Peptides against a protein of PDB entry 5JXT. Designs and how they scored, part 14

Target 1, 319 residues: chain A of PDB entry 5JXT
Amino acid sequence: SLLPKKEINVYIGMSEMQVKWYQKILEKDIDAVNGAGGKRESKTRLLNIVMQLRKCCNHPYLFEGAEPGPPYTTDEHLIYNAGKMVVLDKLLKRIQKQGSRVLIFSQMSRLLDILEDYCVFRGYKYCRIDGSTAHEDRIAAIDEYNKPGSDKFIFLLTTRAGGLGINLTTADIVILYDSDWNPQADLQAMDRAHRIGQTKQVVVYRFVTDNAIEEKVLERAAQKLRLDQLVIQQGRAQVAAKAAANKDELLSMIQHGAEKVFQTKGAFGTMAEKGSQLDDDDIDAILQAGETRTKELNARYEKLGIDDLQKFTSESAYE

## One batch from the design tools (peptide; aimed at target 1 L78)

Design b1_p11_5 (made by RFdiffusion4)
Pose (drawn by RFdiffusion4):
Structure b1_p11_5 (pose): chain A 317 residues (1-241, 244-319), chain P 11 residues (1-11)
Amino acid sequence: SLLPKKEINVYIGMSEMQVKWYQKILEKDIDAVNGAGGKRESKTRLLNIVMQLRKCCNHPYLFEGAEPGPPYTTDEHLIYNAGKMVVLDKLLKRIQKQGSRVLIFSQMSRLLDILEDYCVFRGYKYCRIDGSTAHEDRIAAIDEYNKPGSDKFIFLLTTRAGGLGINLTTADIVILYDSDWNPQADLQAMDRAHRIGQTKQVVVYRFVTDNAIEEKVLERAAQKLRLDQLVIQQGRAQVAAAANKDELLSMIQHGAEKVFQTKGAFGTMAEKGSQLDDDDIDAILQAGETRTKELNARYEKLGIDDLQKFTSESAYE
Amino acid sequence: SSTFPTHIRRR
């Protein structure tokens, strides 16, 4: 029995420093922010703003010249200058206290570099797979974290790095520092720990910058995830739109017994006998329209699970 | 002690 994973959006604010940088990004190209300029502009200008705001929502130190002036030290400012780091510090502390281990995913390798400095600062034992990591290296990194009684606690990964089917069930908590544009990428990262061999409840925390660009980014991915489900659930429809033996058999046998019973004429003919007054015609049309409504209202309301014929139906016996 | 950040070294 594999427990369904708990996925939680953790909505996070921004530090005073992030606001300064967030405002500068928006100011440096306010024209494009207000939707100015021609409609002919290429997508490049706006996408550059998206990248900067994404970096800013992650950590201000991703911008050069942002970390407090030289010389540079690795201290508490690494935590309190990014809202996500403040939430993560207490979250990681609580995770270790309850005997849990955690996989931390990110889109940006430069952010895992910042998380490396944090792990060394707090004394956390950790592993990293980067996507810019050799094959033999990440094999050892997987094994090190999966070793029985492992010294490690945190596993730093990029959402794409490892490839398909790698197993990290020796962890039961997943933290998505930032989200991906395609939902299948984040969903695959969660299934690094949420797969066969996992014994404990998998909990996934997704850091989202509330009232900023990442909240809006998330809604779109949630929509695209919903669209994918509808396509996959309806993937049986085109194969259904020939005739089975039973379908052909049912068409022929329908009402055949009543035909054999009949010596004279059938229903509409036996009761009225090829002569029809106005009242008889009106009863035929009223009965038909009623049947027509009930038939259409029954089938136009159905779903794929009702129309889909099982392959075992072809096993006529 | 004081240490220089790894993330800056990699720039």

Design b1_p11_5_s2 (made by RFdiffusion4, then SolubleMPNN; from b1_p11_5, 8 letters changed)
Fold by OpenDDE base, seed 2:
Structure b1_p11_5_s2 (fold): chain B 319 residues (1-319), chain A 11 residues (1-11)
Amino acid sequence: as target 1 above (319 residues)
Amino acid sequence: MTVVPKYLLRR
């Protein structure tokens, strides 16, 4: 029988470089961030800010001129300049030691380019599929990954690239490096490892930048997932229509943690305390804290009815 | 095939 998947949100502090870039993104559009644009502020402008903040949470090298050089090198700076990479680097060592194989999903093909450089730098054998990958090359990559005795440890994927029907049950670990706005896209990604033919316990690690926009992306995705479930259960098909964030929701998401980011000198949380020198105990503490916060998040949305889930209550915008 | 570092493409 297929074991239930374990899902753990991994809350990760920003590196010093991420904090500096996050500040710069907010400062560039400070009037929009403060809501000074009022009714005239375009939804497109707010969506652009959201996308830049999400890029920052993933890796600062997604911005032009952010990568250190010349000379340009692939080195430890690729890791320590992004909180998610620091945690990923430690987690992958553990995953490899336990004889597991891992799927890494992102929304951003350009982040997969960074992860390829990282895989080469660490000597991890990998496969890659994104939206631009030809059909034949996708099949070849899947077959190379799934073959008996495959030496491919990592599969790098964009969350939506794989389409219906890809079986990756030869992996037992799933890392969602970032979250989709549609929780169903992330579920479909997990279900590539969590299918008939899986013999191991599937574990899903969802990376979430702490005190940043990604917490609100996650909350919105969890809210939507619960709403979709309740709508199906109650036969209320009419409610599914509010898929897109409104301006006020986007503004609240942008403002989340912004003040603390402006006040922060250096890195956040465990990244401030340990930086790139995370040990196995620090990783265990991050995973344990993440498991607790995951349970709390789920418990928050499980208690809400359809009418409550339709209200984007930004209670946390006034604390 | 020498894997060309993707940072060369991020410029």
Scores: peptide ipSAE 0.119, ipTM 0.745, DockQ to the pose 0.214
OpenDDE base, seeds 1, 3, 4, 5: peptide ipSAE 0.051, 0.058, 0.101, 0.029; ipTM 0.634, 0.750, 0.737, 0.534; seed 5 fails the geometry check

Design b1_p11_5_s4 (made by RFdiffusion4, then SolubleMPNN; from b1_p11_5, 7 letters changed)
Fold by OpenDDE base, seed 2:
Structure b1_p11_5_s4 (fold): chain B 319 residues (1-319), chain A 11 residues (1-11)
Amino acid sequence: as target 1 above (319 residues)
Amino acid sequence: SVVIPKYLLRR
């Protein structure tokens, strides 16, 4: 029988470089961030800010001129300049030691490019599939990864590239490096490993940048998922889940944690305390805190009815 | 095959 998957949100502080870039993104459009654009502020402008902030949460090297050099090198700076990479680097060592194999999903093919450089730098053998990967190359990559005795440890995927019917049950760990706005896309990604033929406990780690826009992306995705479930259960198919965030929702998401980011000198949370010097106990503490916050998040949305889930409560933006 | 670092492609 297939064991239930474990899902853990892993809340990760920004590196010093991420904080600096996050500040710069907010400062560039400060009037829009402060809501001073009013009714005239384009939804497109807010969506662009959201996309830049999400890039920052993933890796600062997604921006032109952010990567240190010349000379350009692949070195430890690729890791310590992004909180998610610091945690990923420690977590992958643990995953490898336990004899597990891992799927890493992102929305951003350019982040997979960074993860390829990282895999090469650490000597991790990997496969890759994204939206541009030819059909034949996708089949070849899947077959190479799933081969009995495959030495491929990591599969790098864009969340949506994985097509209908891909089985990756030879992996037991799933890392969602970022979240889709549509929770169903992330579920479909998890279902690559959590499917008939899986013999191990599947564990899903969802990386979430703490005190940043990604918490609100996660909350919105969780809210939508619960709403979709309740609509199906109640036969209320006419309740169109608002597919797209409105301007006020986008603004609230952009503003979340922005003040604390502006006040921060250096890194956030565990990244400020330990930086790249996280040990196994620090990782265990992050995972335990993440498990607790995951349970709390789920419990918050499980208590809400359809009418409550249709209301985006802005109240959590001012804490 | 020489794996060309992807940072060279990010430029």
Scores: peptide ipSAE 0.116, ipTM 0.741, DockQ to the pose 0.218
OpenDDE base, seeds 1, 3, 4, 5: peptide ipSAE 0.027, 0.048, 0.025, 0.023; ipTM 0.652, 0.692, 0.599, 0.613

Design b1_p11_6 (made by RFdiffusion4)
Pose (drawn by RFdiffusion4):
Structure b1_p11_6 (pose): chain A 317 residues (1-241, 244-319), chain P 11 residues (1-11)
Amino acid sequence: SLLPKKEINVYIGMSEMQVKWYQKILEKDIDAVNGAGGKRESKTRLLNIVMQLRKCCNHPYLFEGAEPGPPYTTDEHLIYNAGKMVVLDKLLKRIQKQGSRVLIFSQMSRLLDILEDYCVFRGYKYCRIDGSTAHEDRIAAIDEYNKPGSDKFIFLLTTRAGGLGINLTTADIVILYDSDWNPQADLQAMDRAHRIGQTKQVVVYRFVTDNAIEEKVLERAAQKLRLDQLVIQQGRAQVAAAANKDELLSMIQHGAEKVFQTKGAFGTMAEKGSQLDDDDIDAILQAGETRTKELNARYEKLGIDDLQKFTSESAYE
Amino acid sequence: SPVPHSEIPFP
């Protein structure tokens, strides 16, 4: 029995420093922010703003000249200058206290570099797979975290790095520091720990910058994830739109017994006998329209799970 | 200054 994973959006604010940088990004190109300029502009200008706001929602130290002036030290400012780091610090502390281990995913390798400095600062044992990591390296990194009684606690990965089918069930908590545009990428990262061999409840925490660009980014991915489900669930429809033996057999046998029983004429003919007054015609049209309504209202309401014929139906016996 | 965030539940 594999327990369904718990996925929780943790909505986070921004530090005072992030607001300063967030405003500068929006100011430096306020024209494009207000939707000015021609409609002919290429997508490049707006996408550059998206990248900067994404970096700013992650950590301000991703911008050069942002860390407090030289010389540079690695201290508490690394934590309290990014809203996500403040929430993560207490979250990681609570995670270790309950005997849990955690996989931390991110889109940006420069952020895992910042998380490296944090792990050394707090004394956390950790592993990293980067996507810019050689094959033999990440094999050892997987094994080191999966070793029985492992010294490690945190596993730093990029959402895409490892490839398909790698196993990290020696962890039961997943933290998505930032989200991906395609939902299957984040969903695959969660299934590093949420797969066969996982014994404990998998909990996934997704850091989201509330009232900022990442909240809006999330809604779109949630929509794209919902669209994918509808396509996959309806993937049986085109193969259904020939005729089975039973389908052909049912068409022939339908009402055949009643035909054999009949010596004279059938229904509409036996009761009225090829002569029809106005009242008889009106009953035929009223009975037909009623049947027509009930038939259409029954089938136009159905779903794929009712129309889909099982392959075992072809096993006529 | 404190940074606002939502409640985080735990197992």

Design b1_p11_6_s1 (made by RFdiffusion4, then SolubleMPNN; from b1_p11_6, 3 letters changed)
Fold by OpenDDE base, seed 1:
Structure b1_p11_6_s1 (fold): chain B 319 residues (1-319), chain A 11 residues (1-11)
Amino acid sequence: as target 1 above (319 residues)
Amino acid sequence: MEIPHSEIPFP
C-alpha cells in the first residue's frame, strides 16, 4: 500500500541581503505599505508589492542589479545570500547520503535558472521542466529521470509544469521551494511522487520564509484547502471560495513582519547566528521546529467551520 | 502621510 505523505513546513530566516532588499521593496512604496491610500489604494499596486516580496523570499538575484558583478560568476554567494539556498544546500547533501532522489518545485521559472546554476556549481545532475519546455523535451526529461539507474539526482519543475499528470515515483523527496496561492496546485505537484509505483515514504518539505509575506501566503492556502475539504464533505458545491484577497487582507499580509524587518540589522534567526555555517544539528533543529509549527497550523484550521473560513478570501492574485 | 520606516506601526 502507498504510505501517507509526511509534510513539513520548513521555516527559514532571511539572509542579510534578503533583509536589505525586503526593506527596499517596502520603502519604495511606503505609502501603500502604510495604507496611506486607504480605500483608494489599487489592488494591483498591493499585488505588485506582494509579488516583489515573494521574489525576495525566494532569492534576491531575482532583482536586476542584485547579483554581484561584473564579472558575474557562480560562487558561494549564490547560496549565502538566500536563506532558502543555505537550508537547501545542507538538506540536499543529507537527501543524497540517504540514497533519495528529489523533486524541487517553484512557481518562478527564473528561480529554476538560479537552481540550475546551483546544481552545476555543486555538481548535482538534474533534469528541468517549466512552462516553456516543448512537449517532446518534457517526455525526454521525464524518461531520462525515471530510467533505471538514472544518475539524475534532482528534477527542477515549475509547479504548473508538474500539473501535467506525469509520474515521478522514482523520487521520494519533494521540496516546494515556494507555495502556490492555490493549495491544489501544490498537492498536484506532490502527487507526481506520491502515487501508484512509489515504493518509499514520500517526504514533502515546504520552504517558508519566517517573519515575512510567505507565512501569510501559507495561512491563506491552508484556509482555502480546509474550506475546499468542508465544501466537498457537506455537498455545498455553491460555496465556491470565489473571494480574491481583498485590499485590507493584502495590506495586512504586506505589513506582516515588516516592523521587525525594518528594525533588523543583518540576517534573521539561524541565518544571523550561523549563516552558511549551518551544521546537521542546526538542520535538525529547523526541521523539528517546522514539524511543531506545521502541527499547530493544521490544528488551527481543522477546528474552523465554513462560515469562519469564508471570511478569508483566497482567490489567486493571478486569476 | 509617510510614516518613517522606523515608526511604521506594523503589528
Scores: peptide ipSAE 0.018, ipTM 0.628, DockQ to the pose 0.018
OpenDDE base, seeds 2, 3, 4, 5: peptide ipSAE 0.008, 0.014, 0.009, 0.011; ipTM 0.500, 0.547, 0.488, 0.552

Design b1_p11_6_s2 (made by RFdiffusion4, then SolubleMPNN)
Fold by OpenDDE base, seed 2:
Structure b1_p11_6_s2 (fold): chain B 319 residues (1-319), chain A 11 residues (1-11)
Amino acid sequence: as target 1 above (319 residues)
Amino acid sequence: SPVPHSEIPFP
């Protein structure tokens, strides 16, 4: 029988460079961030801020003038300048040592470009599929990854490209480098490894930048998933979950952690304490803390009814 | 020459 998948949110501090770029994004649109635009603030402007903040959480080199150079070289700076890369680098070593194979999903094809350079730099053999990958090349990449005795350790995928009914049960680890606004897209990505034909325990690591926009993206996704489940259970098919965040929700998401980011000099959390020098005990602590926070997050939404889940709960603004 | 990752066009 297929074992239940284990899902762990991995909460990761920003690097110093990420904090600096996160501050710059907020400062550039400070009036919108402070809600001074009021009813005149366009939803499009807020969505653009959210997108830039999500880019920052993924990697600062997604911004012009962030990458050190010229010359532009792939080196250790590609790792230590992004909290997610520091954790990924340690986690992949552990995964490889365990004899596991890994799917890495992102919403951003440009992040996959960074991950390709990282794979080459570390000597990890990989496959890639994104939204631009031709159908024939997609089949070839899947077949190359799934072949018996494949030396391909990593499969890099955009979440939507990976959602297309493919079987990747030759992997047992899934890393969601970022999250979709639609939790069903991430579930569909996980289901590429967690499917009939899987023989191992599937483990899903969801990377979440701590004290940033990504916590609110995750919370909203969890809320939506629970609402969808309750609507199905209660036969209330007419309860259209508000598919898109409103302006006030987007503003609240942008404001989350912004004050602490402005006050911070240097990196956050374990990135401030250890930087790129994370050891195996630091990774175990991050994973354990993540498992606890994952249970707490799920337990928060499991107690809510449909009417509560339809409201954006601003309760996290007072802690 | 290698270019910054920011300059890599999204398709």
Scores: peptide ipSAE 0.253, ipTM 0.721, DockQ to the pose 0.047
OpenDDE base, seeds 1, 3, 4, 5: peptide ipSAE 0.238, 0.249, 0.246, 0.247; ipTM 0.706, 0.716, 0.718, 0.716

Design b1_p11_6_s3 (made by RFdiffusion4, then SolubleMPNN; from b1_p11_6 with S1M P2E)
Fold by OpenDDE base, seed 4:
Structure b1_p11_6_s3 (fold): chain B 319 residues (1-319), chain A 11 residues (1-11)
Amino acid sequence: as target 1 above (319 residues)
Amino acid sequence: MEVPHSEIPFP
């Protein structure tokens, strides 16, 4: 029988560079961040801030002038300047040593470009599919990854491209490098490995930048998923899940952790203590803490009714 | 010339 997938949110501190860029993004639009625009604030402006903050959580080199150079070179700085890359680098080494194979999903094709350079730098054999990949090239990449005795360790995918019904059951690990606003897109992505033909325990690692907008993206996605489940269970097909965040929800998401980010002069969490020098015990601690927080997050939304799940509650920041 | 990842043109 197919084993249930194990999902773990991996909460990751920002690097010092990410903190600096996160501050810079907030400062650039400080009036919008403070809600000074009120009802007149453009929803488009807030969505742009959200997008920049999500880019920062993924990698600071997605911004002009963040990458060291010229000359531009792939080196250890590609890893240590992004908290997610530091954790990814350690996890991939462990995953490979275990004889597992991994799907890495992102919303951002430009992050996949960074991950390609990282794969080359570490000598990881990979396949790639994104939104621009031709249909024939997608088939070829899937077949190359799935072939018996494939040397391809990593499959890099955009979440949307990976959602297209493909079978990747030759992988047993899924890394969601970021989260979709639609939790169903992430489910569809992980179900590429968690499908008939899988022989291993599928483990899903969802990377979440701690004390940042991504926690609120995750919370909103979890809330929506639970709402969708309850709507289906109760036959309430008319309960339109709020498809898009309103302005106040977006402001609350942007403001989450912003004060602490402004007060921070260096990295966050384990990134402040050890930077790129995470050992196996640090990774185990991060994964264990993540498993605990994942259970707590799920248990919180499981207790909520439909009416509560339709409201974006900011109040979760203080417990 | 390698360009920064911010400037890599989409193919």
Scores: peptide ipSAE 0.305, ipTM 0.796, DockQ to the pose 0.048
OpenDDE base, seeds 1, 2, 3, 5: peptide ipSAE 0.007, 0.000, 0.000, 0.283; ipTM 0.457, 0.392, 0.404, 0.776; seeds 2, 3 fail the geometry check

Design b1_p11_7 (made by RFdiffusion4)
Pose (drawn by RFdiffusion4):
Structure b1_p11_7 (pose): chain A 317 residues (1-241, 244-319), chain P 11 residues (1-11)
Amino acid sequence: SLLPKKEINVYIGMSEMQVKWYQKILEKDIDAVNGAGGKRESKTRLLNIVMQLRKCCNHPYLFEGAEPGPPYTTDEHLIYNAGKMVVLDKLLKRIQKQGSRVLIFSQMSRLLDILEDYCVFRGYKYCRIDGSTAHEDRIAAIDEYNKPGSDKFIFLLTTRAGGLGINLTTADIVILYDSDWNPQADLQAMDRAHRIGQTKQVVVYRFVTDNAIEEKVLERAAQKLRLDQLVIQQGRAQVAAAANKDELLSMIQHGAEKVFQTKGAFGTMAEKGSQLDDDDIDAILQAGETRTKELNARYEKLGIDDLQKFTSESAYE
Amino acid sequence: AAEEYLEEQAS
């Protein structure tokens, strides 16, 4: 029995420093922010703003010249200058206290570099797979974290790095520092720990910058994830739109017994006998329209799970 | 295309 995973959006604000940088990004190209300029502009200008705001929502030290002036030290400012780091510090502390281990995923390798400095600063044992990591290296990294009684606690990965089917069930908590544009990528990262061999409840925390660009980014991915489900669930429809033996058999046998019973004429003919007054015609049209409504209202309301013929139906016996 | 472009910048 594999427990369904718990996925939680953790909505996070921004530090005072992030606001300064967030404002500068929006100011440096305020024209495009207000939707100015021609409609002919290529997508490049707006996408550059998206990348900067994404980096800003992650950590201000991703911008050069942002870390406090030279010389550079690795201290508490690494934590308190990014809202996500403040939430993560207490979250990781609570995670270790309850005997849990955690996989931390990110879109940007420069952010895992920042998380490396944090792990060394707090004394956390950790592993990293980067996507810019050799094959034999990540095999050892997987094994090190999966070793029984492992010294490691945090596993730093990029959402795409490892490839398909790698197993990290020795962890039961997943933290998505930032989200991906296609929902299948984040969903695959969660299934590094949420797969066969996982014994504990898998909990996934997704850091989202509330009232900023990442909240809006999330709604789009949630929509795209909902669209994918509808396509997959309806993937049986085109194969259904020939005729089975039973379908053909049912068409022929329908009402055949009543035909054999009949010596004279059938229904509409036996009761009225090829002569029809106005009242008889009106009853035929009223009964038909009623049957037509009930038939259409029954089938136009159905779903794929009702129309889909099982392959075992062809096993006529 | 836009997603690929952003992924290149993220790398």

Design b1_p11_7_s1 (made by RFdiffusion4, then SolubleMPNN; from b1_p11_7, 7 letters changed)
Fold by OpenDDE base, seed 5:
Structure b1_p11_7_s1 (fold): chain B 319 residues (1-319), chain A 11 residues (1-11)
Amino acid sequence: as target 1 above (319 residues)
Amino acid sequence: DEEEELRKLLS
C-alpha cells in the first residue's frame, strides 16, 4: 500500500542580502505599502510588489545586478546570500546520504537557472523541465531520471510543467522551493512522486520564508485547500472559484513582517545566528519547529467551516 | 548601485 505522504513546512530566515533587498522593494513603493495610494493604487502595482517580494524570498540574484561580479563565477555566495539555499544545501547532503532522490519544484524558471548553477557547483547530477521544454525533451528527461540505476539525483521542475501527469516515483523526496497560489498545483507536483509505484515514504518539504510575504501565501493556500476539500466532501460543486486577491488582501500580505524587516540589521533567525554554518542539529531543529508549526497551521483551518473559510480565502487562487 | 538596478527591475 502507498504510505501517506509527510508534509513539513520548513520556515527559513532571510539572509542579510535578502533583508536588504526586501527593505529596498518595500521602500521603493512605501506609499503603496502604507496604503497611502488609496483608490489610485492599482491592483497591478500591488501584484508587482508581491512578485518582487516573492523573488527576494527565493533568491536575491533574481534581480539584475544583485550577483557579485566580475568575475561572474558560481561560488559559495550563491548559497549564503539566500536562506533557502543555505537550508537546501544542508538538506540535499542529508537526502543524498540516506540514498533518496529529490524533486525540486519552483514557480520561477529563473530560479531553476540558479539551481542548475548550484547543481553544477556542488557536482549534483540533475534533470530539468520547465514551461519552455519541448515535449520530446521532457520525455527524454523523465526517462533519464526514471531509468534503473539513474545517476541523476535531482529533478528540477517548474510546478506547472511538473504537474502534467508525469510519473516520478523513482524520487521519494519533494522540495517545494516556493508555493503556487493554487494549492492544487502543489498537490499535483507532490503527487508525481506520491503515486502507485512508489515504494518509499514520500516526504514533502515546503520552503517558507519566515516573517515575510510567503507566510501569507502559505496561509491562503492552506485556507483554499481546506475549502476545496470541504466542497468536494459536501458535493457542493458551485462554491465558485472566487476571483483574484483583492487590494486589501494584497496590501495585508505585503505589510506582513514589513515592520520587523525594516527594524532588522542583518539576517533573520537561524541565518543571523549561524548563517551558512548550519550544522545537522540546526537542520533538525528547523525541521522539528517546521513540523510543529505545520500541525498548528493545519489545526487552525480544520476547525473552520465553509462559510468561515470563504470569508478568509481571497477569491484569487482559482483563476 | 544595487538600488538603481532594483529601480530598473521594478519600473
Scores: peptide ipSAE 0.028, ipTM 0.590, DockQ to the pose 0.076
OpenDDE base, seeds 1, 2, 3, 4: peptide ipSAE 0.017, 0.020, 0.024, 0.018; ipTM 0.553, 0.635, 0.579, 0.613; seed 4 fails the geometry check

Design b1_p11_7_s2 (made by RFdiffusion4, then SolubleMPNN; from b1_p11_7, 7 letters changed)
Fold by OpenDDE base, seed 4:
Structure b1_p11_7_s2 (fold): chain B 319 residues (1-319), chain A 11 residues (1-11)
Amino acid sequence: as target 1 above (319 residues)
Amino acid sequence: EEEELLRKLLS
């Protein structure tokens, strides 16, 4: 029988470079971040800020002029300048030693470019699929990855491209490097490995930048998922609030952790203490803390009824 | 400059 998937949110501190870039993003639009634009602040402006903050949480090299150079060479800086890369780098070593194979999902094809550079730098054999990948090339990549005795350790996918019904049961580990606004997209990504034909325990690691906008993206996704489940259970299909975040929700998400980011000189959390020198015990501690916070997050939303879950989404419905 | 931004954020 297929074992239930284990899902763990991995809460990761920003690197010093991420903090600096996160500050710059907030500073550039400080009036919008403070809500000084009021009703006149465009939803588009807030969405742009959200997207820049999410880019920062993924990797600072997603910004023009952020990569150190010349010379522009891939080195350890690619890893230590992003908290998620530091954790990924350690986690992949464990996964490989365990004889596991891994799917890495992101919303951002440009992050997959960075992950390709990383794979080359570490000597990891990989496949890639994104939204631009031709159908034939997708088939070829899937077949190469799924081939018996394949040397391909990593499959890099955009979450949306991975959602296309592909079978990747030859992987048992799923890393969601970032989260979709729609939790169903992430579930569909997990279901590439968690299917009939899987022989191993599927483990899903969801990377979440701590004290940043990604916590609110995760909370909103968890709320939506619970609401969708309750709506299905109660037969109230109309209640499925596909409501895009309102201005106030976006503003609240942008403001989350912003104060602490402005006060921070250097990196956050374990990244401040150890930087790129995380050992196996540090990773275990991060995973254990993540498992605890994951249980707490789930328990928070499991106790909420439809009406309570809607309040957070329905304050958006009266404008 | 950071303190002024903090004040603006906290205001």
Scores: peptide ipSAE 0.025, ipTM 0.685, DockQ to the pose 0.026
OpenDDE base, seeds 1, 2, 3, 5: peptide ipSAE 0.023, 0.024, 0.023, 0.023; ipTM 0.700, 0.692, 0.676, 0.674

